# Peptides against a protein of PDB entry 7BBL: the designs that were tried, part 3

Target 1, 86 residues: chain A of PDB entry 7BBL
Amino acid sequence: IAQESLESQEQRARAALRERYLRSLLAMVGHQVSFTLHEGVRVAAHFGATDLDVANFYVSQLQTPIGVQAEALLRCSDIISYTFKP

## One batch from the design tools (peptide; made by RFdiffusion4, then SolubleMPNN)

Design b2_p25_4_s4
Fold by OpenDDE base, seed 2:
Structure b2_p25_4_s4 (fold): chain B 86 residues (1-86), chain A 25 residues (1-25)
Amino acid sequence: as target 1 above (86 residues)
Amino acid sequence: SLAEAALRVRELEAELQAVRDAFLA
């Protein structure tokens, strides 16, 4: 039994985390997601898509304190956390 | 294996890229 190198093990671990993340994004497509922004602001929107580098989140029917936006762009830097129900 | 893991990641990224393109079309 040839032992996998430490470097390979680390690369595989990173790949596993990336896969988990990507699968979660796919699971979010079309579903409503709750986003927590700065200063305690919370918004809900249907997840549409995201850049692979997670620069932006493209959403629809964004519910904000002011009203609902048909389509919107959320910068990752503005998002503290998010949650959704698969 | 690492190769298999990398392949799965590439396939998922391709799928998400397609989702993005369709959404922005």
Scores: peptide ipSAE 0.622, ipTM 0.930, DockQ to the pose 0.908
Fold by OpenDDE base, seed 3:
Structure b2_p25_4_s4 (fold): chain B 86 residues (1-86), chain A 25 residues (1-25)
Amino acid sequence: as target 1 above (86 residues)
Amino acid sequence: SLAEAALRVRELEAELQAVRDAFLA
């Protein structure tokens, strides 16, 4: 039987990692996500969309200590970590 | 196969792009 080349195997492995990542993003769509920002600030928002390079997180109903924003843009550089319930 | 894996990735990226476009519309 035909054996997949080493290069092809490596490319497939990278594709698998990318797929897992993308599926994780899709799983967040529409769900509330908890974001940990700088200075220990934690906010919650419904995940709307993101750039494929994860430059920005587009969210809605952003709950902050000073109020709720209908829509907001969170820069990846401002996010330390995030969690969500599938 | 690599072809199948690549196709899945492209389809997922297309879906995410559509989600983004719809959200920003």
Scores: peptide ipSAE 0.622, ipTM 0.930, DockQ to the pose 0.851
Fold by OpenDDE base, seed 5:
Parts: sequence; C-alpha cells; structure tokens
Structure b2_p25_4_s4 (fold): chain B 86 residues (1-86), chain A 25 residues (1-25)
Amino acid sequence: as target 1 above (86 residues)
Amino acid sequence: SLAEAALRVRELEAELQAVRDAFLA
C-alpha cells in the first residue's frame, strides 16, 4: 500500500495539534475562565475572543482582587495558566 | 489527509476570527 511520507505525517500531526487547540478555544466561548497570573494573582472572566497568532485573551467581566472590569485584554505574557468548565 | 486537516484548521481559524471580530465590533 502507498504510505504517507514522514514529512507529510509530521505536517498532519502539527495540524492535528493546531485543530485540538482551536477547538479548545471554541469550547471556551460563552464560558467563564479562571486565569492564573504572575505573583499568584488569580482572576476570572468571561471569554470573549482570542488572537490566533498571539494568545491575547479578550474578556469581559474580569474579576480581579480589587474589582471588576467590564472588558479587558489579557496578554499571553501575563498568563501563567488558565482553566474553565466546558 | 493533510489537505483535509489543513482545511479543518482553516475553517476553525475563520470561525474564531469571526468571533473576535464580532467581540471587537
């Protein structure tokens, strides 16, 4: 049988990982996400959107230790980790 | 196939881009 080249296999593997990532982003749409930022700061916000190249998170109702921001931008460099309930 | 995988990625990216555009509008 004909077999896919190693290069093609690697390309498909990368595409699969990208697809899984993108689907996870879509899963966050309409959900609240908990973000862990630097220095142990934890915030929660409703997911609005993201950039596809730079993992900027556009969010609403950002709950911070000192208050709530109606809308906010969380830069990838500010985020250590995040979790959400699908 | 790789072509099919690439297409799925492109469609997902387009969908997320639309979400972004709508949010920022």
Scores: peptide ipSAE 0.621, ipTM 0.929, DockQ to the pose 0.916
Fold by OpenDDE base, seed 4:
Order: structure tokens, then C-alpha cells, then sequence
Structure b2_p25_4_s4 (fold): chain B 86 residues (1-86), chain A 25 residues (1-25)
């Protein structure tokens, strides 16, 4: 039986990871997400959308330690990690 | 297959792009 080339296997692996990432973003739509930012700052916001390349997060009802913003943009450079419940 | 995986990725990207466009409109 012929085996798939190493290059092809690597391409499929990358595609699988990309798919997992995109599906997680899709699952986030319409849900509140908790973001961990630098200096131990934690915020919560409703996910609106994201750029697939730059990974900017467009959110609403951003709850920060000093108040709530109706709409906001979170850049990938600001985010350490995030979590949500589908 | 790789082809099928690529198609799934493109479909997901298109859907998320639509979500973004609608949100920013």
C-alpha cells in the first residue's frame, strides 16, 4: 500500500490545527469570554468577531476593573489567554 | 484527505468572515 508523503502529512496536520482553531472561534460567537491580559488583568466580554489573520477580537460589553465598555477591540498582543463555555 | 480538510477550512473561514462583516456593519 502506498504511503502518503511526509510533506502531505505535515500539510494535513497543519490543516487539522487550523480547523480546530476556527471551530473554536465559531463556538465562541455569541458567548461571553474571559480574557487574561498582562499584569494579571482579567476582563470578560461578549465575543462579536475576529480577524482570521491578525487575530483582533471585536467584542461587546467589555467588563474591565474600571468599568464597562459597550464595544472594544482586543489585540492579540494584549491577550495572554482566554476561556469560555460553549 | 488533504483536499477535504482544505475545503472545510475554507468554509469555516468564509463563515467567520461573514460573522465579522455583519458585526462591523
Amino acid sequence: as target 1 above (86 residues)
Amino acid sequence: SLAEAALRVRELEAELQAVRDAFLA
Scores: peptide ipSAE 0.621, ipTM 0.930, DockQ to the pose 0.928

## One batch from the design tools (peptide; made by RFdiffusion4, then SolubleMPNN)

Design b2_p26_6_s2
Fold by OpenDDE base, seed 1:
Structure b2_p26_6_s2 (fold): chain B 86 residues (1-86), chain A 26 residues (1-26)
Amino acid sequence: as target 1 above (86 residues)
Amino acid sequence: MSVEEFVARLEEAIREERRRRAELEA
């Protein structure tokens, strides 16, 4: 079997990480998610959907330090990490 | 987009990533 190039190895690694991300989204469907945003802000919301290309998160019942927002959009650039109970 | 449609889109995207890696490995 031929050894894949360094570029191909990097591409495979990126693809593997993306698949892991996509699987996390799949597991997230229908669950409340805790998001860690910039400056240490933490919010919780019910996951609705994402745009897979732009990675915007469409959520409901967003619980923030300043109140609850019924419907909200969280941009990928705003999100540092997230956790949820599958 | 419905939940079912979103799930289907996710599963399709996952399959695409698998195929991409397989093609790179070959």
Scores: peptide ipSAE 0.479, ipTM 0.888, DockQ to the pose 0.678; fails the geometry check
Fold by OpenDDE base, seed 2:
Order: C-alpha cells, then structure tokens, then sequence
Structure b2_p26_6_s2 (fold): chain B 86 residues (1-86), chain A 26 residues (1-26)
C-alpha cells in the first residue's frame, strides 16, 4: 500500500480548511454575522466583502458595545470565531 | 466591487482549492 506523505497530508488539510473558509464567506453574503473577538467582545454586522489575500472583512452597521459604526474593517487576526444564519 | 463580482471571485477561488486538492490526491 502506498502511504501518502506527511507533507501531502498537511497540504491537503490546509486546502480543505481554505475551501471551508471560502464556502463560509459565500454563505455569509447578504447576512448579518456575529463575530467573537478578543476579551470576550462580541459584535454583529452585515457582511459586505473580504480581501481574499489579506483576509480583511468589510462590514456595515457594526454593532459594538459603545455604538454602531456604519462602515468597518475587521481583520482575521482580531476574530476568534463567527456565526450566522444561512 | 459589486456583490456579483465578489461572489464570482469566491466561486473561482473555491474551484482553485478543489483543483489543488485534487492534484495532491493524484
């Protein structure tokens, strides 16, 4: 039996995660999304678009603990997780 | 960028990842 190399397995895993991420973005289009940020901060915003290369989230009507921002940029490095209703 | 353009970009990127994974499985 031919065993797949560790490197190949890792590459496939990364590709699978990337595809999963992209599919989530596709499903997110036109929906309000809840983001969990650091320090337990949670915000909600309408999804606009992302920069696929830099992985920035462009959102609108961002609801924060101190108010609503009409337009905002969320970096992936700031996001722990996100949820939305498809 | 319009919503349609963004969706098109996403779909293209997804196809690219599928192709990449297929190449790794071959």
Amino acid sequence: as target 1 above (86 residues)
Amino acid sequence: MSVEEFVARLEEAIREERRRRAELEA
Scores: peptide ipSAE 0.480, ipTM 0.889, DockQ to the pose 0.671
Fold by OpenDDE base, seed 3:
Formats: C-alpha cells, structure tokens, sequence
Structure b2_p26_6_s2 (fold): chain B 86 residues (1-86), chain A 26 residues (1-26)
C-alpha cells in the first residue's frame, strides 16, 4: 500500500486551493462584482478578466463614488475584498 | 483577449491543477 508523504499531501492541498480560486474566477465571468478598496471605498464593475499570477482585475463599467469608467484595471494591492452573485 | 479566450485559459489551468493532483496521487 502506497503511503503519501506529508509534502505530497500539502502539494495536493495547494493544488486544490488553486483550482478553487480559478473556478471562482470562472464563476465571475459575465457578472458584476463588488469590490472593497482601501479607505472604505466600494465600487462595482463587470468582471472581464484577470492575469492569473499577479491578480490584476480587468473590469468594465466601473461604478465609483465620483463616476463611471467604461474600462478599468484594479490591482490586487488596491483590493481588500470582493463579492459577487454567480 | 476575448471572454472566450479567457475562459479557455481558465479551463486549461483548472485541468492542469487536476493533472498535478492526479500525478501526486499516482
């Protein structure tokens, strides 16, 4: 009987979490996402794409407190959290 | 990149993670 090492178990766990993250992005496609930014700023935008390694969010129709941007880039460092309805 | 292309990239990345886990279990 093959015994899986602790390292192998950890690698599988990380891979599972990565897949979960990717599936979350897939679920966002075509949906409006609410982003919480620094200083309590909240914005909403339609999710377009992301670069999977840096986690920059490319969005459209970004609704900000001071106006709407047709196209926008939200950097991971700008984002505290986000929510959406799949 | 179109939406379709982005989705395709995501789906491929997901498949890659599945393959990686399968290899770790083999």
Amino acid sequence: as target 1 above (86 residues)
Amino acid sequence: MSVEEFVARLEEAIREERRRRAELEA
Scores: peptide ipSAE 0.481, ipTM 0.889, DockQ to the pose 0.742
Fold by OpenDDE base, seed 5:
Structure b2_p26_6_s2 (fold): chain B 86 residues (1-86), chain A 26 residues (1-26)
Amino acid sequence: as target 1 above (86 residues)
Amino acid sequence: MSVEEFVARLEEAIREERRRRAELEA
């Protein structure tokens, strides 16, 4: 009986989580997303696209505490969490 | 890139992860 190594099991688990993340991005297409940034700053923007490797978010109509940006790039390092309504 | 191109890239990436997981299963 072929037994899967511990390393292979961990790789499968990571692959499953990666797929879950990608499906979340797919669900964001065409929706407004709320982002929580550092120091408790919260912004909302229309989702455009992401950089799949770095996980940068390309968005439009970014609502910030000091105004609205027509187009913006949110770096993964700036984002604590995000939520949206499918 | 267009929305269609981005969606296509996402769907391909998802398929790649499924294939990877399948290859790791006995």
Scores: peptide ipSAE 0.479, ipTM 0.888, DockQ to the pose 0.744

## One batch from the design tools (peptide; made by RFdiffusion4, then SolubleMPNN)

Design b2_p27_3_s2
Fold by OpenDDE base, seed 2:
Structure b2_p27_3_s2 (fold): chain B 86 residues (1-86), chain A 27 residues (1-27)
Amino acid sequence: as target 1 above (86 residues)
Amino acid sequence: SLAEARAAFLARAREELARLRAVLAAP
C-alpha cells in the first residue's frame, strides 16, 4: 500500500465504488424502492434484479399512476433517481 | 422469470464482489 502506484490507487478507487454499488443493490433485495422518473413521475416497486452492466432494473409490483404491474423492466435511462429504506 | 433473473443476479454479484475484494486487499 505504501508503494502503491497511481494506477493501482485509481483501480482501488474504482473497485471501491463498484463494490459500494453492488452492495447497495444487494441491500435492495426484498425491499420496495421508490423511483423518480422523467416529468415528475414517481413509481414504487419491489427490487428483483439487475443485469449489472446497463443497470436495467427488473422489478415486481410496480405501482404506477394507472395501476400495478406484476413485473416490469426499468431502464437506467428511464430513471433519474431512486431511494429505499434499508 | 424474475426468480431466474434474481438467482443469476445474486450469483454474478457474489462473484464480482469476490473479485473486487481481491483488488481492494492488494497492498
Scores: peptide ipSAE 0.496, ipTM 0.886, DockQ to the pose 0.784; fails the geometry check
Fold by OpenDDE base, seed 3:
Structure b2_p27_3_s2 (fold): chain B 86 residues (1-86), chain A 27 residues (1-27)
Amino acid sequence: as target 1 above (86 residues)
Amino acid sequence: SLAEARAAFLARAREELARLRAVLAAP
């Protein structure tokens, strides 16, 4: 590591960021997440899984203005932001 | 099913984290 190339340093930096992201996803397991969607719509759902690449969210007990969906998929393109209480 | 998606997610995350740890641990 002492004479690590610039490319290797960049790889390590990317790896560190990716690891942080993955751990943040894992931290959501078993928790309700609040999603902010377009047009000011906010929904809450229990985090199930993601596909890790497209960042689609597979969730359960999705609370919407019109009711609760047992299982649902929230596409990354639909999501503006999300938060959860650890 | 969601259960299957969860299992796959955990497996993929575990595999990738292991790979990343190897990269980060390299001298």
Scores: peptide ipSAE 0.495, ipTM 0.885, DockQ to the pose 0.782; fails the geometry check
Fold by OpenDDE base, seed 5:
Structure b2_p27_3_s2 (fold): chain B 86 residues (1-86), chain A 27 residues (1-27)
Amino acid sequence: as target 1 above (86 residues)
Amino acid sequence: SLAEARAAFLARAREELARLRAVLAAP
């Protein structure tokens, strides 16, 4: 670490960001997450899993303005943002 | 199923984190 190439520095920077992202996903396990979708639609669901790369969210007990879906898939393209309380 | 997706997610995340640790541990 005392002497590090530019390429190595960039690799470590990417690794650090990816690690932070993965840890944030793991922190959502077992928690309800609030998703903001297009057209001002907001839904809440229990976090199940993601595919890590595409960032599709597999969730349960999806509460929508119209009703509740036991299990659902929220595609990355559908999501504007999400939040949760640890 | 959701259960299968969860299991796969946890496994993949664990494996990737391990690889990232190796990168970040480089002196």
Scores: peptide ipSAE 0.492, ipTM 0.884, DockQ to the pose 0.763; fails the geometry check
Fold by OpenDDE base, seed 1:
Structure b2_p27_3_s2 (fold): chain B 86 residues (1-86), chain A 27 residues (1-27)
Amino acid sequence: as target 1 above (86 residues)
Amino acid sequence: SLAEARAAFLARAREELARLRAVLAAP
């Protein structure tokens, strides 16, 4: 590490960010997540899984303004942000 | 099913974390 190249440093930085991301996903397991969608629409759902690359969210008990979906898929393009309570 | 997707997700995430730890631990 004493002679770590710039490329290696960048790789480590990317790895650290990815680790944080994955840990956050794992922390969401079994928890309700609040998603902010376009036009101020907010929905809540229990986190199921993601595909880890496209960031599609597979969720259950999706609460929408007009009802609840037992299971649903939220695409990354639909989501502005999300929050959860660990 | 969602259950199957969850199981696969957990396995993949844990596997990737292990690989990342190896990268971060490298001297």
Scores: peptide ipSAE 0.491, ipTM 0.884, DockQ to the pose 0.796; fails the geometry check

Design b2_p27_7_s3
Fold by OpenDDE base, seed 3:
Structure b2_p27_7_s3 (fold): chain B 86 residues (1-86), chain A 27 residues (1-27)
Amino acid sequence: as target 1 above (86 residues)
Amino acid sequence: SLAEMNAGLTRAEVRAEYEALAAALAA
């Protein structure tokens, strides 16, 4: 049988990552999430929603190194990873 | 970054994947 192409392998890998991402969004609604940003910055906030068009996270009670913001936006491009307790 | 995961996808494609996952989790 023919060996799977590199392009096909990459396609499935991307799809798997997207699935994990979307699945986590469903699970984190209403929960506090710890976000890891660039340069080692870590913040915690309650997840509200995402904007699929703008690629933003709408959060509340954002705890930053310089204080707390009641309402804030986090750009997906700024986020490296996140963790939460379902 | 998380944005890179969705790069090149239309809103409709993202919604379709989201709905499929939601249905699977609800089952």
Scores: peptide ipSAE 0.020, ipTM 0.477, DockQ to the pose 0.607
Fold by OpenDDE base, seed 5:
Structure b2_p27_7_s3 (fold): chain B 86 residues (1-86), chain A 27 residues (1-27)
Amino acid sequence: as target 1 above (86 residues)
Amino acid sequence: SLAEMNAGLTRAEVRAEYEALAAALAA
């Protein structure tokens, strides 16, 4: 049967990943999120908002291995992955 | 990194997609 080209498949895959990412950002609003940073560092924080222009995550109650920060900015470039309970 | 996942997209394009998705979810 006819099948989609590899180029088209890759384009659809990238679009799907972008959509899933954006949906996750919407879903995490108001929730505590566990972030995995570089070097295996894991932190937890309440998600406030993202600034797509400057690639920052605005968070509160940031729990780090060395303490808690009431408010903080996490750079998107420093984040490898995140998990949360919707 | 998450920023690298958006490689190839301008920040304006990312914002536009975000807003479009948000609008679609609100409809």
Scores: peptide ipSAE 0.021, ipTM 0.479, DockQ to the pose 0.539
Fold by OpenDDE base, seed 1:
Structure b2_p27_7_s3 (fold): chain B 86 residues (1-86), chain A 27 residues (1-27)
Amino acid sequence: as target 1 above (86 residues)
Amino acid sequence: SLAEMNAGLTRAEVRAEYEALAAALAA
């Protein structure tokens, strides 16, 4: 019988991750999100909006190691992962 | 990373997926 290739399985896994990502974008609106950035840097901020064309995250009350920034722009390329309570 | 997850997809393709998902969730 025909079996799904490893490449196809990888594609499905990637698609599942993308769906999870997109769902999280919809769910995080108005919530404080904890972001893990490169080099182990962790920040927390309230999610405002995202621009999918530019892949930017517009956030407020960004808590960084050096203080709080009222308004900030995060790039998805800077983000390793994030968590929040829906 | 998010960048790696979206690698290989154009911004337009990502947006299309987002809009399709949003529409499905709203239905």
Scores: peptide ipSAE 0.035, ipTM 0.590, DockQ to the pose 0.679
Fold by OpenDDE base, seed 4:
Structure b2_p27_7_s3 (fold): chain B 86 residues (1-86), chain A 27 residues (1-27)
Amino acid sequence: as target 1 above (86 residues)
Amino acid sequence: SLAEMNAGLTRAEVRAEYEALAAALAA
């Protein structure tokens, strides 16, 4: 059998990552998540909801280097990575 | 980054995929 094109492989790889992202959103609900942001900033917050149209993450109990915010908004573009335990 | 992960897709498309996934997992 013939190997698929590199372009096709890359497309599938991106699709797989997208699926992983979407699945993580579902698993994230109600859990505390550690977010790695730009400039080495790391915060922790409880995930509430996501507005995918605006690409905003609505979180609570956001622990920042300065203090804790009861409610906060994080933009997906500001998030490099995140970890949590389902 | 999350933005890079969804590069090339509109926010509406991502939302649609999310809703479809959620529905599938709930079934």
Scores: peptide ipSAE 0.045, ipTM 0.634, DockQ to the pose 0.644

## One batch from the design tools (peptide; made by RFdiffusion4, then SolubleMPNN)

Design b2_p30_6_s1
Fold by OpenDDE base, seed 5:
Structure b2_p30_6_s1 (fold): chain B 86 residues (1-86), chain A 30 residues (1-30)
Amino acid sequence: as target 1 above (86 residues)
Amino acid sequence: PEVTRTTAEDLAIRAQAAALRAAEAARAAA
């Protein structure tokens, strides 16, 4: 068969990264996650779910520098990175 | 082990060439 084009390779790579990201979200369910936000703010919370477009993270027991919020919504745009133990 | 991901990895708008390199690096780390 003919060699795969560069464009096709890039599309597969993008799809693979998207899949890896989505699978990480599934793996987060039921775990406490450390979120690094902008301006050096770091919070911890139990991951619940995301909306269908992964624009918002629904979490519980959000530990912030100024207190704990039982239920909270983190916007994806507010998050730089997240860390958890599968 | 701990897993760290960045939201930048899932940005809708990104250079396809960069995405290719990142995917290759991820596969190599497995």
Scores: peptide ipSAE 0.404, ipTM 0.793, DockQ to the pose 0.283
Fold by OpenDDE base, seed 3:
Structure b2_p30_6_s1 (fold): chain B 86 residues (1-86), chain A 30 residues (1-30)
Amino acid sequence: as target 1 above (86 residues)
Amino acid sequence: PEVTRTTAEDLAIRAQAAALRAAEAARAAA
């Protein structure tokens, strides 16, 4: 068989990783998620959805060190990582 | 089992794609 180019291999790998990421977002719906933000801040919230660009995370019952917000918007740029149980 | 993901992973994927496109463009222009 013809050898696939490195660029083509990387493209397939990126597509697979992107899909994995997006699927994780779908799996988060309706679950409580732990978000690690900058400066070591960790918050927990119920994940609702993201916008089309995955630039914003719409959550509810956001538990922060200073209190609980019924509804909140977390910008992707503010988030380092997230953890949840599917 | 819990799942952990980083937003940096998503960013890295996008950055890699951009880098490849830039490399291809440079090659075509040479």
Scores: peptide ipSAE 0.420, ipTM 0.803, DockQ to the pose 0.417; fails the geometry check
Fold by OpenDDE base, seed 4:
Structure b2_p30_6_s1 (fold): chain B 86 residues (1-86), chain A 30 residues (1-30)
Amino acid sequence: as target 1 above (86 residues)
Amino acid sequence: PEVTRTTAEDLAIRAQAAALRAAEAARAAA
């Protein structure tokens, strides 16, 4: 019996991690999420969705240090991490 | 329980895919 190649193993591992990440995004829908941004900025917002490239996060009720935005767009590149409770 | 994810994780995943493709291409060319 032939053993699975390293490349195949890496592909499976990558697929699993990608699925986990995407699944987390799906789980965020409708939930309040805490976003950690650069420069020590932390905001909270209700997650709506991302675009297909996961480049942009569309959120609502964004609580910023200077007020609340009803609708907002967060760039993935501006986000360090996000935390939520499924 | 709370779930925390980093955007760096996503970037790393995509980067890994790119690296793998490059490695596969190099191997195929050898």
Scores: peptide ipSAE 0.466, ipTM 0.820, DockQ to the pose 0.456; fails the geometry check
Fold by OpenDDE base, seed 1:
Structure b2_p30_6_s1 (fold): chain B 86 residues (1-86), chain A 30 residues (1-30)
Amino acid sequence: as target 1 above (86 residues)
Amino acid sequence: PEVTRTTAEDLAIRAQAAALRAAEAARAAA
């Protein structure tokens, strides 16, 4: 019986993780999300849309340490992690 | 329950996939 190569197994695992990530982005629509940014900065915002290819986030009601922005763009390079409740 | 994701994790996944495709293409061409 031919065994699936280790490389193929890893590819399937990566595909599954990517799918999980993309599904999380869809699940975020309309929800408040906590973003951890660089330098220990944490912000909260309502998720609007994203660029699925580069994971840029278009958000509203961005709560920052210096005030609230009605609409804002969070670039993927700015974000370390995000947390939300589906 | 809460869901937490990292952008670095996703980036790594995409980068690994790209590297794999490149390696496969190289083998096919050789």
Scores: peptide ipSAE 0.440, ipTM 0.813, DockQ to the pose 0.528

